# Peptides against a protein of PDB entry 5OK6: the designs that were tried, part 45

Target 1, 215 residues: chain A of PDB entry 5OK6
Amino acid sequence: ELPGLDSQWRQIENGESGRERPLRAGESWFLVEKHWYKQWEAYVQGGDQDSSTFPGCINNATLFQDEINWRLKEGLVEGEDYVLLPAAAWHYLVSWYGLEHGQPPIERKVIELPNIQKVEVYPVELLLVRHNDLGKSHTVQFSHTDSIGLVLRTARERFLVEPQEDTRLWAKNSEGSLDRLYDTHITVLDAALETGQLIIMETRKKDGTWPSAQL

## One batch from the design tools (peptide; aimed at target 1 N173 I200 Q214)

Design b2_p23_8 (made by RFdiffusion4)
Pose (drawn by RFdiffusion4):
Structure b2_p23_8 (pose): chain A 215 residues (1-215), chain P 23 residues (1-23)
Amino acid sequence: as target 1 above (215 residues)
Amino acid sequence: SAYEEEFETQLEEAQERIDEEYS
C-alpha cells in the first residue's frame, strides 16, 4: 500500500533516508530517469492522491544503451538525464511504484577522491583476457580508484588461475601496441585505463620464461 | 618471430571485435 504523499516526500527527499543523505565511500546510490522523478515530485507535491500525475512504475529504459547488455548510456548528466537516490530511497520507491518488468536497477557506488566524495556513475569497464586467447574475455567494471593489483587478482579469479601460476598484465592501447602494467599499487586512474580496453594477462611458462619475451 | 606475428594478428582481430562492441 502506498504511503501518504507527505510521508513519501519525507522518505525520498530528506535526512538520512532520502536525497539529502551524505555521500559515504562504498555506499550505493541508484539512478532514476529524470522525467519519472519529476512526475513523482509533481504528484507528491500536488495534494491529490488520486491525481493523473501519478507516475506509475519506474522505467529507466531511456538510460540504457540496449536491452542486450543493459549498459548505461555514456554522456549522461546528473540533474538533466537522471537523479541519484540513496539505496533506501530507491528501495522504497520500487516498493511503492514497481520497476519495469525485466529491467535491472542501475546501482553505483560512492568513491573518495582527493578532496571530495562522488557517486562513480562511470566506472572503467575492462576486458580481461589470457594471452593465449584474446577473444575469451571477462568484462568487469572497476572503479577508477581500484588498484592494478585488484585488477590482477580479479583476472586471476575469473580465469581460475592456479596459485602456483605466475601472471602479469599488459594493456592494449589505441595504437594497437602493448603497455606493461608494472605497478600493482597504482590505480586504474593513474594507469590511464579507459572503458572497453583490453587487458592481457600472460602466464609464465614452466621453465621461468614469459610469453611476452617473444614479442 | 612467428609467434610475434601471430600475436599481432590476434591483437588486430580483438580490436575489430572491440570496435564493433563499443560502436

Design b2_p23_8_s1 (made by RFdiffusion4, then SolubleMPNN; from b2_p23_8, 10 letters changed)
Fold by OpenDDE base, seed 3:
Structure b2_p23_8_s1 (fold): chain B 215 residues (1-215), chain A 23 residues (1-23)
Amino acid sequence: as target 1 above (215 residues)
Amino acid sequence: SAYAAEFQKKLEEAEKRIKELYA
């Protein structure tokens, strides 16, 4: 059941769980297509529940580049293409108006960058491979705030590397060369890793040598 | 080295194949 229009406005815009609430690291926020949201605003501000301005179901179709993996289009801009809502507000809107059938919510996490918190709309999707079997990959999503150490641990887990095996990472750069990721304490952002980038996990040989020593 | 060149080639080929799988 739809609440009163004033109640809707207060819950979504002016409430402690509303659109304007402070971002907190680790929290989930949701994208809402801008046109729909503006239509909703007009509807609730109009004061007439029977108005022709009824927004209907939330439809984020224009934000997606595909309906298979539900990846976002590149270059979407907050305030132009979408608005961000905290989880509570999103769930209210979905409960009131519904979400387009078959369309998943666009959930994103708040991350903490130096001197700023933001919703990470575009996490980094890396292609993880082993140095000795480049034909088998695992695509894994990481935050820009994740450490290279986490990338390495994730790679080890995905490839079932034993704890006693020593591993390190290389990134293929845009020039086609390999850059070794020496410092595992820096972030994905610091390492300037990008979506679609190939990350090679090298495993040390039993003789104590690295395969890359022959490169 | 010849090994480095071969590895780089294999890497490029692998990258292409991987990208094609997720296209």
Scores: peptide ipSAE 0.086, ipTM 0.731, DockQ to the pose 0.590
OpenDDE base, seeds 1, 2, 4, 5: peptide ipSAE 0.079, 0.055, 0.056, 0.051; ipTM 0.722, 0.703, 0.705, 0.690

Design b2_p23_8_s2 (made by RFdiffusion4, then SolubleMPNN; from b2_p23_8, 11 letters changed)
Fold by OpenDDE base, seed 3:
Structure b2_p23_8_s2 (fold): chain B 215 residues (1-215), chain A 23 residues (1-23)
Amino acid sequence: as target 1 above (215 residues)
Amino acid sequence: SAFAEAFQKQLEAAAERIAKLYA
């Protein structure tokens, strides 16, 4: 049974715990397709539970570019294509109206940027490879706020690099050349890494030399 | 160097393969 319309409105739009609540780093927020949300707003504001404005189940289909990997379309804009809800509000709506069958929730994390909190709708998907086997890639998602050090550690883990082996990262730039990622303390954002970018993990040789030194 | 050229060639080939995965 659905809660009363006024109760729904207060629960979801409550400025303290609802859609307008402050963003907190690390929290999960969820995308809701804008038209559905507007339909819901009209329904609960109408005051008639039997209204023809009933929104039905949540359907974010228009936000996805595919139903295989459930990747978001590029260029989606908050307030135009979707609204963001905190986890509690999202779960309420799902419990009340349901989610389209087979469709996953679109969960995203709040990240802390230098002067703003933001829901990171588009994390960076990097293509990790080893210098000696560029044909075998691991696609891994990172936050813009993740350090290059985390990228390196992740690469080491994916390629099962032993702790005693020394590694470093290179990024393929737009010109096709390689830029070494010297500073592992800067973020993915600071390094201006982008989705689809090739990141090469170089492993030091047993003789202590780097393969790239031969270049 | 020959190594640099070979490495670049491998990178290009890898990039092409990856691009095909996302096509």
Scores: peptide ipSAE 0.031, ipTM 0.637, DockQ to the pose 0.699
OpenDDE base, seeds 1, 2, 4, 5: peptide ipSAE 0.030, 0.025, 0.027, 0.027; ipTM 0.618, 0.612, 0.644, 0.604; seed 5 fails the geometry check

Design b2_p23_8_s3 (made by RFdiffusion4, then SolubleMPNN; from b2_p23_8, 9 letters changed)
Fold by OpenDDE base, seed 3:
Structure b2_p23_8_s3 (fold): chain B 215 residues (1-215), chain A 23 residues (1-23)
Amino acid sequence: as target 1 above (215 residues)
Amino acid sequence: SAYAEEFQKQLEKAQEQIKKLYE
C-alpha cells in the first residue's frame, strides 16, 4: 500500500536519506528519469491520491541507449534528464510505484574528486590489450578516481600475468600515438583516459629489454 | 620499424572492436 502523499514527500525530498542529503564517497545513488520524478512531485504535492497525476511505475527507458547492455545515453545532464536519489529513497519509490518490467536500476557510485563529491554517472570503460596481441581485448570499467596502478593490476589479472613478469601501460592518444603512463599513482582522471580508449600493457622481455625499445 | 607497423595494425584492430561494442 502506498504511504500518504505527505509521507512520501517527506521521505524522498526532506528525509535524512532524501534527495538533498550530502553525498558520501562510496555510496550508491540511482538515476530517475526527470519527467517521471516531476510527475511524482506533482502527484504528492497535489494531495489527491486519486488524481490523474499518478506517475505510474518508474520508467527510465529514455535514459538508455540500448536495452541489451543497458548503457546510458551520452550527454545526460543531472536536473535536466534525470534526478539522483540515494539508495534508500530509490528503494522506497520502487517499492511504492514499481520499476518498469525488465528494466534494471541505474546504480552509480559517489566518488571523491578534488574538492567535490560527485555521483559518477559515466565511469570510464577502457580497452585493455597486450602489446603482442592487440586482437585480444578486455573491456573493463574504471572510476575516474581509480589509479593507473589499479588499471595495471587489473590488466595483469585479466591477462593472467605472472607476478615475476614486469609490465607497464601505454595509452593510445587521439593522434594515434602512444603515451606511456609512467606515473601509476595518478588517477584515470589525471591521465585523461576516456571511454573506449585503448590501453596497451607491455610486458618486459626475459632478456630485460622492453619490446617498445625496439621501435 | 616492422614492429611499429604491426603494433599500429593491432591497435587499429582493437579500436575497431571497441567501436563494434558500442554500435
Scores: peptide ipSAE 0.022, ipTM 0.604, DockQ to the pose 0.627
OpenDDE base, seeds 1, 2, 4, 5: peptide ipSAE 0.015, 0.018, 0.021, 0.017; ipTM 0.445, 0.553, 0.609, 0.428; seeds 1, 4 fail the geometry check

Design b2_p23_8_s4 (made by RFdiffusion4, then SolubleMPNN; from b2_p23_8, 11 letters changed)
Fold by OpenDDE base, seed 4:
Structure b2_p23_8_s4 (fold): chain B 215 residues (1-215), chain A 23 residues (1-23)
Amino acid sequence: as target 1 above (215 residues)
Amino acid sequence: SSYAEEFEEQLKKAEEEIAKLYA
């Protein structure tokens, strides 16, 4: 059942639990398409539940670049293209109005950067490959705050690398050369890794030599 | 080395596939 308009406004815009509440690292937030959200605002502020301004189902279609992988369009701007809602507020809106059939929620995490907490709308999508089979990639999303060590562990897991096998990472740079990721303690952000970047996992040979030593 | 040539060829193919994915 739809709550009263004032109750809807209070639940979604409440400073403690609503849209304007402080961000907390690790929490889930959700994107709502701006036009829909503005229509909802107009509806609940209008004071007439039978108003023609009823927003209908949440539809984020304009935020997606594809309906297969449900990737977001690049360059979306908070406050212009979408609004961020905490999980509780999102779930209220979905329960009241519904979500467009077949469309997934756009869930994102709050990350802690050195001086700010931010909802990470665009995680870094890396293409993980093995040095000996570059044609078989695993596309994996990472936070900018994830360590290179996590990228390496993830690559090892995806390629079923045995614990006793020694591995290291290379990043293909924009110049087409390979940069070795020596420090596994730095973040994806610190390493300046970008979406679509090829990350090559090299596995050490049984003789103790690296394949790349032959390059 | 034969390994270097093979790696360069694979790298080129991977580049082409990446370009298609993000075109």
Scores: peptide ipSAE 0.087, ipTM 0.744, DockQ to the pose 0.817
OpenDDE base, seeds 1, 2, 3, 5: peptide ipSAE 0.061, 0.077, 0.091, 0.049; ipTM 0.709, 0.726, 0.742, 0.699; seeds 2, 3 fail the geometry check

## One batch from the design tools (peptide; aimed at target 1 L134 W170 Q214 L215)

Design b2_p24_1 (made by RFdiffusion4)
Pose (drawn by RFdiffusion4):
Structure b2_p24_1 (pose): chain A 215 residues (1-215), chain P 24 residues (1-24)
Amino acid sequence: as target 1 above (215 residues)
Amino acid sequence: PDGVFAEQLEHAEEIDERFAEERS
């Protein structure tokens, strides 16, 4: 059952429960298409539960590139295309109005940058492959703030690399050559990695030589 | 086998095109 209009307003907009919730690293926020949010706002501020301004189910279809991979469209602007809600507010809104059938939520995380916290709406999507098959990829989203060491550990896990196997990473650049990702302590941002980039994990041979020594 | 990595890189352009299409 729907809460009253003022109750909905307090839950979604205010304090710890709503949009005013402070940004804390690691917390989840969700994207809501702006038109739907404005319609919900007009409804809850209108004083009439029976109004035709009732927004209906949340539908973020215009925010997705397609329904094959459900990627968020690039180039979206907060306040113009979408509004961010903390996880609790999103949960409440979905429980009240429903979410379009078959459509996934758009969940993003708060990250820490040198002097600010922000929701990372566009993390870096990397294609992780082993050197022997550059077409067999695990597509994984990493934060700009994740280390290259995390990228390596993730690639190892995704490919079930055994503990005794030694592995290291390369990045295929826009010129079609390879840049060695030497330092595991720096971040994806420091390494200037971009979404869609191919990250190649090579495995050391049993004799100690590396496949890349042949390049 | 030796040369597998280099052979994969020779076909990388076709793989990149395919990935671009999948991402579009």

Design b2_p24_1_s1 (made by RFdiffusion4, then SolubleMPNN; from b2_p24_1, 14 letters changed)
Fold by OpenDDE base, seed 1:
Order: C-alpha cells, then structure tokens, then sequence
Structure b2_p24_1_s1 (fold): chain B 215 residues (1-215), chain A 24 residues (1-24)
C-alpha cells in the first residue's frame, strides 16, 4: 500500500535517512532516472493521490547502454541524468511503485577518496590476462580505492595460480608499452588505472627467472 | 628500458607459440 504523499516526501527527502543523508563509505546507493524522480516529486508535492502525475514504476532504461549486461551509459551526470538514493529510500520507492519488469537495480558503493566520500558510479573495469596467454582475458571490476595487491590476488584467483607461484603485474600504458606495477599497496586510482586497460600477470618460471628478464 | 621489456611481454604468446611449433 502506498503511504500518504507527505509521508513519501518526508521518507525519501528527509536529510537524516533520505536522499540528502551523509554518505558513508561502504554503503550502497542506487541510481534513479532523473525524469522519473522529478515526476515522483511533482506527484507527491501536488497533494492529489489521484493526479495524472502518478509516476508509475521506476524505469531506468535510459541509463543503460544494453539490456544484456546492464552496463550504464558512459558520461551520465548526477543531477542531470540520475538521482542517487540511499538503500533505504530506494527500497521504499521500489516497494511503493515497483521497478520495471526484468530491470536490475543500479547499485553502487560509497567510496572514501582522500578528501571526499563519493558514490562510485563507474568502477574501473580491468582486462586481466596472463603473459603467456593474452587471448584469455578476464574483465573484472575494481573500485578506484582497491589496492594493486587486490588486483593481483584477483588475477591469481581467476587464473587458478597455485600459492607457491610468484606473480607480478604489468599495466599497458597509453603509449602501448607496459609499466610494471611494483607497489602493491597503492590504489587503482593512485596507479592511474583506467577502464578497459590491459593488465598482464607475469608468472615466475620454475627456474626462478622471470619471462620478461630473458627478453 | 621498461617499455622495451613490455613490448616483449606482449610478444611472449607469439614467441611461445612459435617455440611450440618448432618443438612439434
């Protein structure tokens, strides 16, 4: 059952638990298509439950690039294309209005950057490969706040690398050369890794030599 | 130079494939 219009407004826009609440690192937020949200605002502010301004079910279709992988379109702008809601507010709206059939929620995490908390709408998608089999790739999403050490561990896991095998990472740079990722404690952001960037995992040979050192 | 080593890493699969062909 839909709550009263004033109750909906207070629940979703209340600064303590609603859209304007402080961001907290690790929390989930959800994207809502801007036009739908504005129609909802007009509906609940109008004070007439029988108004023709009823927003219907949430439909984020315009935010998706495809309906197969449900990837977001590139270049979406907060406040122009979408609104961010905390998990509680999102779940209320979905419970009240529903979500378009078959459409997944657009869930994103709050990350902590050096001077700001932000909802990470676009995590970094890295293309992980092995030095000896560049034809087999794993695309994996990482936060900008994830360490290079996590990227390395993830690559080892995806490629089923045995614990006793030594591995290291290289990143393909914009010039087409590879830069070695020496420091595993820096973040994806600090390493300036970008979506679509090729990351090569090199495995040390049983003789103790690196494949790259013989070249 | 790190860049030269990197270009060589990209060729490692080709080099390995060629080595496999020569061993076969």
Amino acid sequence: as target 1 above (215 residues)
Amino acid sequence: APGVLAEQLEKLPEIEAERKKKLS
Scores: peptide ipSAE 0.032, ipTM 0.608, DockQ to the pose 0.093
OpenDDE base, seeds 2, 3, 4, 5: peptide ipSAE 0.024, 0.027, 0.029, 0.027; ipTM 0.598, 0.653, 0.587, 0.610; seed 3 fails the geometry check

Design b2_p24_1_s2 (made by RFdiffusion4, then SolubleMPNN; from b2_p24_1, 13 letters changed)
Fold by OpenDDE base, seed 4:
Structure b2_p24_1_s2 (fold): chain B 215 residues (1-215), chain A 24 residues (1-24)
Amino acid sequence: as target 1 above (215 residues)
Amino acid sequence: SDGVLAKQLEKLPEIEEKRKKELE
């Protein structure tokens, strides 16, 4: 059942648990398409529950570039294209109005950057490949705060690398050259890795030599 | 393209050597 309009407003917009609440690292937030949200605001502020301003079900369709992988369009801007809601507020809205059939929620995590907490709307999508089979790739999302070590571990897992096998990463840079990712303790952000960037996992040979050293 | 990547892979030893020297 839909709560009263004032109760809806207070539940979603309150500064303690609503849209304006402080960000906390690791928490889930959800994107809501801006026009729908503004329609909801107009509805609950209008004071008439039977108003023609009823927003209907949440529909984030305009935020997606595809309905297969449900990837977000590039260049979306908070406050212009979408609003961010904490998980509790999102779940209330979904409970009250529903979500468009078949459309997934757009869940994102709060990350800790050196001087700020931010909802990471666009995690880095890396194209992981093996040095010996560049035609077989795994696209994997990483946080900007994830370590290169995590990228390496993820690549090992995706390619079913045995624990005893030694591996290392190379990144294809913007100039088209390959840079070795020596330091596994730096973050994806520190390494300046970008969405769509090719990451090559090199596996050490049984003889203890690296494939790259023999080329 | 796969061909460009293959050519870059062939240069990995030289790239690695350069990078090692830069880190010394």
Scores: peptide ipSAE 0.030, ipTM 0.579, DockQ to the pose 0.043
OpenDDE base, seeds 1, 2, 3, 5: peptide ipSAE 0.025, 0.025, 0.029, 0.026; ipTM 0.632, 0.661, 0.573, 0.554; seed 2 fails the geometry check

Design b2_p24_1_s3 (made by RFdiffusion4, then SolubleMPNN; from b2_p24_1, 14 letters changed)
Fold by OpenDDE base, seed 4:
Structure b2_p24_1_s3 (fold): chain B 215 residues (1-215), chain A 24 residues (1-24)
Amino acid sequence: as target 1 above (215 residues)
Amino acid sequence: ADGVLAAQLAKLPEIEAQRKKELS
């Protein structure tokens, strides 16, 4: 059963787990399509539970660019296209109104950047390949705060590289050239890696030479 | 696309050498 309208408002907007609560690194937040949220606001502020302003089930369809991978549209703006809710608030709304059938929640993590905490709505999706098989890729999402070392480890894991094998990364830059990612301690953000960027993992040969050095 | 990438890979030693030169 739906809580009272005032209770809903307090729980979602002004509660300890409300929309305006401080961001905490590592916490999950959820996107709610702005139009639905505004409809909900109007409903609960109207004071009439039987109002025609009833928002119905949550439907984030307009935020997705596809219903296969459920990727978000590019360029969505907080406050214009969606609102962010803490996990608790999201789960309340879902429990009260439901979520459109088959539609996944849009869960995102709070990350800590050098000078700000924010919900990372758009993690970086990289195309990982091996130097000897460019046609076989693994698409993997990374936080901007993830290290190049994590990208390398992830690539090694996805391609089942043995622990004793040495590997290194190259990134295809905007000019189409390859830049070696020497420093594995810098972040994806520091390396300016972008979604859709090709990352090539080179594996050292048994003779101790690198494939690239012999080309 | 694959051909272009292969060509770039073939130039990796040169690219790496150039980068090292720029960093020195």
Scores: peptide ipSAE 0.029, ipTM 0.583, DockQ to the pose 0.044
OpenDDE base, seeds 1, 2, 3, 5: peptide ipSAE 0.023, 0.023, 0.026, 0.024; ipTM 0.571, 0.600, 0.611, 0.616; seed 3 fails the geometry check

Design b2_p24_1_s4 (made by RFdiffusion4, then SolubleMPNN; from b2_p24_1, 13 letters changed)
Fold by OpenDDE base, seed 4:
Structure b2_p24_1_s4 (fold): chain B 215 residues (1-215), chain A 24 residues (1-24)
Amino acid sequence: as target 1 above (215 residues)
Amino acid sequence: SSGVLAEQLERLPEIEEERRKQLS
């Protein structure tokens, strides 16, 4: 059942638990398409539950570039294209109005950067490949705060590398050359890795030599 | 240099294939 309009407003816009609440690292937030949200605001502020301003089901279709992988369009801007809601507020809206059939929620995590918390709307999508088969890639999303070590572990898992096999990473840079990712403790952000960047996992030979060292 | 090694790594599949053909 839909709560009263004032109750809806308080639950969603409340500064302690709603849209304006402080960001906390690791928490889930959700994107809501801006026009729908503004329609909802107008509806609940209008004071008439039977108003023609009823927003209907949440529909984020305009935020997606595809309906297969449900990737977001590039260049979306908070406050212009979408509003961010904490999980509780999102779930309230979904329970009240529903979500468009077949459309997934747009869930994102709060990340902690050196001086700020932010909702990471665009995680880094890396193309992971093996040194011996550059044509077979796994596209994997990583947080900017994820370590290179996690990228390496993920690559090992995706390519079913056995625990005893030794591996290391190379990144293809903007100049078209490969940079060795020596430090596995730095983050994706620190390594300046970008969406669409090719990451090559090199596997050490059984003789203890690296393929790249013998060319 | 690291750059030369990187370029070689990109060519590694082709080089390995060529070596395989020579050894067959």
Scores: peptide ipSAE 0.054, ipTM 0.659, DockQ to the pose 0.047
OpenDDE base, seeds 1, 2, 3, 5: peptide ipSAE 0.028, 0.032, 0.029, 0.049; ipTM 0.597, 0.606, 0.578, 0.663; seed 2 fails the geometry check

Design b2_p24_2 (made by RFdiffusion4)
Pose (drawn by RFdiffusion4):
Structure b2_p24_2 (pose): chain A 215 residues (1-215), chain P 24 residues (1-24)
Amino acid sequence: as target 1 above (215 residues)
Amino acid sequence: SAPSHIALEDTEAAWATVVANEEA
């Protein structure tokens, strides 16, 4: 059952429960298509529960590239295309109005940057492959703030690399050549990695030589 | 030690060669 209009307003907009919730690293926020949010706002501020301004189910279809991979469209602007809600507010709105059938929520995390916290709406999507098959990829989203060491550990896990196997990473650049990702302590941002980039994990041979020594 | 950068005309062809050498 729907809460009253003022109750909905308090839950979604205010304090710890709503949009005013402070940004804390690691917390989840969700994207809501702006038109739907504005319609919900007009409804809850209108004083009439029976109004035709009732927004209906949340539908973020216009925010997705397609329904094959459900990727968020690039180039979206907060306040123009979408509004961010903390996880609790999103949960409440979905429980009240529903979410379009078959459509995934758009969940993003808060990250720490040198002097600010922000929701990372566009993390870096990397295609992780082993050197022997450059077409067999695990597509994984990493934060700009994740380390290259995390990228390596993730690639190892995704490919079930055994503990005794030694592995290291390369990145294929826009010129089609390879840049060695030497330092595992630096971040994806420091390494200037971009979405869609191919990250190649090579494995050391049993004799101690590396496949890349042949390049 | 591996160099920091490897220039390649064709990365997929270069890796295909490495895989073929390993199988041989």

Design b2_p24_2_s1 (made by RFdiffusion4, then SolubleMPNN; from b2_p24_2, 11 letters changed)
Fold by OpenDDE base, seed 2:
Structure b2_p24_2_s1 (fold): chain B 215 residues (1-215), chain A 24 residues (1-24)
Amino acid sequence: as target 1 above (215 residues)
Amino acid sequence: ELPDHIALDDLDAALAAVAAAEAA
């Protein structure tokens, strides 16, 4: 059963776990399509539960570019295309109105940037490859706040690299050249890595030489 | 000492050549 309209409004907008609550790093937030949310606002502000303004189930269809991987469209803007809700508020709305059948929730994490907390709507998707097999890529999602060290560890894991094998990363840049990611302590953001960027894991040869020495 | 930047006219061809050499 739907709670009272005023209760809905308070819970989602003005509650301790409402839309306006402070962001905290590591928390999950959810995207809600703006038009639906505005319809909901109109419904609950109208004060009539029998109103024709009933929003129906949450439908985020317009936010997705595909229904296979459920990737977001590029260039979505908070406040224009979607609103962000904390997990509690999202779950309330889903429980009250439902989510369109087959659609996954759009869950994102709050990240800590140097001067701001932000919901990371667009994490970085990197194409991980081995230097000797560029045709076999692993697409892996990373936060902008993840370290290059994590990218390297992830690559090693995906390619089943043995602990005794020495590896390092190269990024293919926009100029088509390779930049070595030698500092593993900097972040994906600091390294200016972008979605779709090719990251090459180089494995050291048994003779102690690097394959890239031949380039 | 290996450079931290490698400029290649054809990266794919260069890497393919390296891979081929390793496989030989």
Scores: peptide ipSAE 0.184, ipTM 0.770, DockQ to the pose 0.839
OpenDDE base, seeds 1, 3, 4, 5: peptide ipSAE 0.166, 0.156, 0.167, 0.154; ipTM 0.760, 0.754, 0.763, 0.751

Design b2_p24_2_s2 (made by RFdiffusion4, then SolubleMPNN; from b2_p24_2, 13 letters changed)
Fold by OpenDDE base, seed 1:
Structure b2_p24_2_s2 (fold): chain B 215 residues (1-215), chain A 24 residues (1-24)
Amino acid sequence: as target 1 above (215 residues)
Amino acid sequence: ELPDHIELDDLDAALAAVAEAEAA
């Protein structure tokens, strides 16, 4: 049963636990398509539960670029295309109105950046490859706050690298150059890695030489 | 000391050559 309209408004818009609540690192937030949300606002503010302004189920279809991987469209803008809700508020709305059949929730994490917390709507998608087989890529999402060390570990895991094998990363630049990701303690953000960027895992040869020494 | 920056006119060709050399 739907709560009273005023109760819905207070629950979702409440500054302590609703849309306007402070961001906290590691929390899950959810995207809601802006037009749906505005219709919901109009509905609950109208005071008539039987109003023709009933929003129906949540439908984020316009936010997706594909219905296979459910990737977001590029260039979506908060407040224009979508609103962000904390997990509790999202779950309330879903429980009250439902979510479009077969459509996944758009869950994102709050990340801590220098001097700001934000919901990371667009994690960085990196193309991980081995130096000796560029044709076999693994696309992996990373937070901007993830370390290069995590990228390296992830690459090693995906390529089933044995613990005794020594590996390092290179980033391919737009100019076609390679930069070694030497410092594994810096973040993806600090390394200025971008979505779609090729990250090459180099494996040290058994003779102790690096393949890149032959470049 | 291995370079931390590599400029290649044809990176793909260079990497392919390295891969071939490793397979041999």
Scores: peptide ipSAE 0.277, ipTM 0.847, DockQ to the pose 0.832
OpenDDE base, seeds 2, 3, 4, 5: peptide ipSAE 0.231, 0.215, 0.240, 0.210; ipTM 0.817, 0.804, 0.826, 0.801

Design b2_p24_2_s3 (made by RFdiffusion4, then SolubleMPNN; from b2_p24_2, 10 letters changed)
Fold by OpenDDE base, seed 4:
Structure b2_p24_2_s3 (fold): chain B 215 residues (1-215), chain A 24 residues (1-24)
Amino acid sequence: as target 1 above (215 residues)
Amino acid sequence: ELPDHIALEDLDAALAAVNAAEAA
């Protein structure tokens, strides 16, 4: 059942878990298409529940570039294309109005950047491969705040690397050359890794030499 | 000392050569 219009407004905009609440690292926030949200605002501000301004179910279709992987369009801007709601507010809206059938929620995490918190709308999708089998890629999503060490561990896990095997990462850069990701303590952001970038896991040979030494 | 940067014109060919050498 839909709550009163004033109650909806207070819960979503002015509540403790409303749109303007402080960001906290690790929390989930959700994207809502701006036009829908503005229509909702007009509806609840109008004071008539039977108004023709009823927003209907949440439909984020215009935010997606595909309905297969449900990837967001590039270049979406907060406040122009979408609004961000904390999980509680999102769940209220979904409960009240529903979400378009078959459409997934657009959940994103708050990350800690230097001196600021931000909802990471565009995590980095890396193409993980082994140096000896470039044809088998694993697309894995990482936060900009994830360490290169996590990328390496993830690659090792995906490729079932034995604990005794020594591995390291290379990033293919825009020039087509390879840059070694030597420092595993820096972040994906610090390493300037981007979505779609090829990350090559090199495995040390049994003789103690690296394959890349032959390049 | 191993380089931290490798300039490759053809990464696929280079890696193929490396892999072939490993298999030999």
Scores: peptide ipSAE 0.156, ipTM 0.737, DockQ to the pose 0.864
OpenDDE base, seeds 1, 2, 3, 5: peptide ipSAE 0.020, 0.028, 0.018, 0.050; ipTM 0.562, 0.622, 0.558, 0.696; seed 1 fails the geometry check

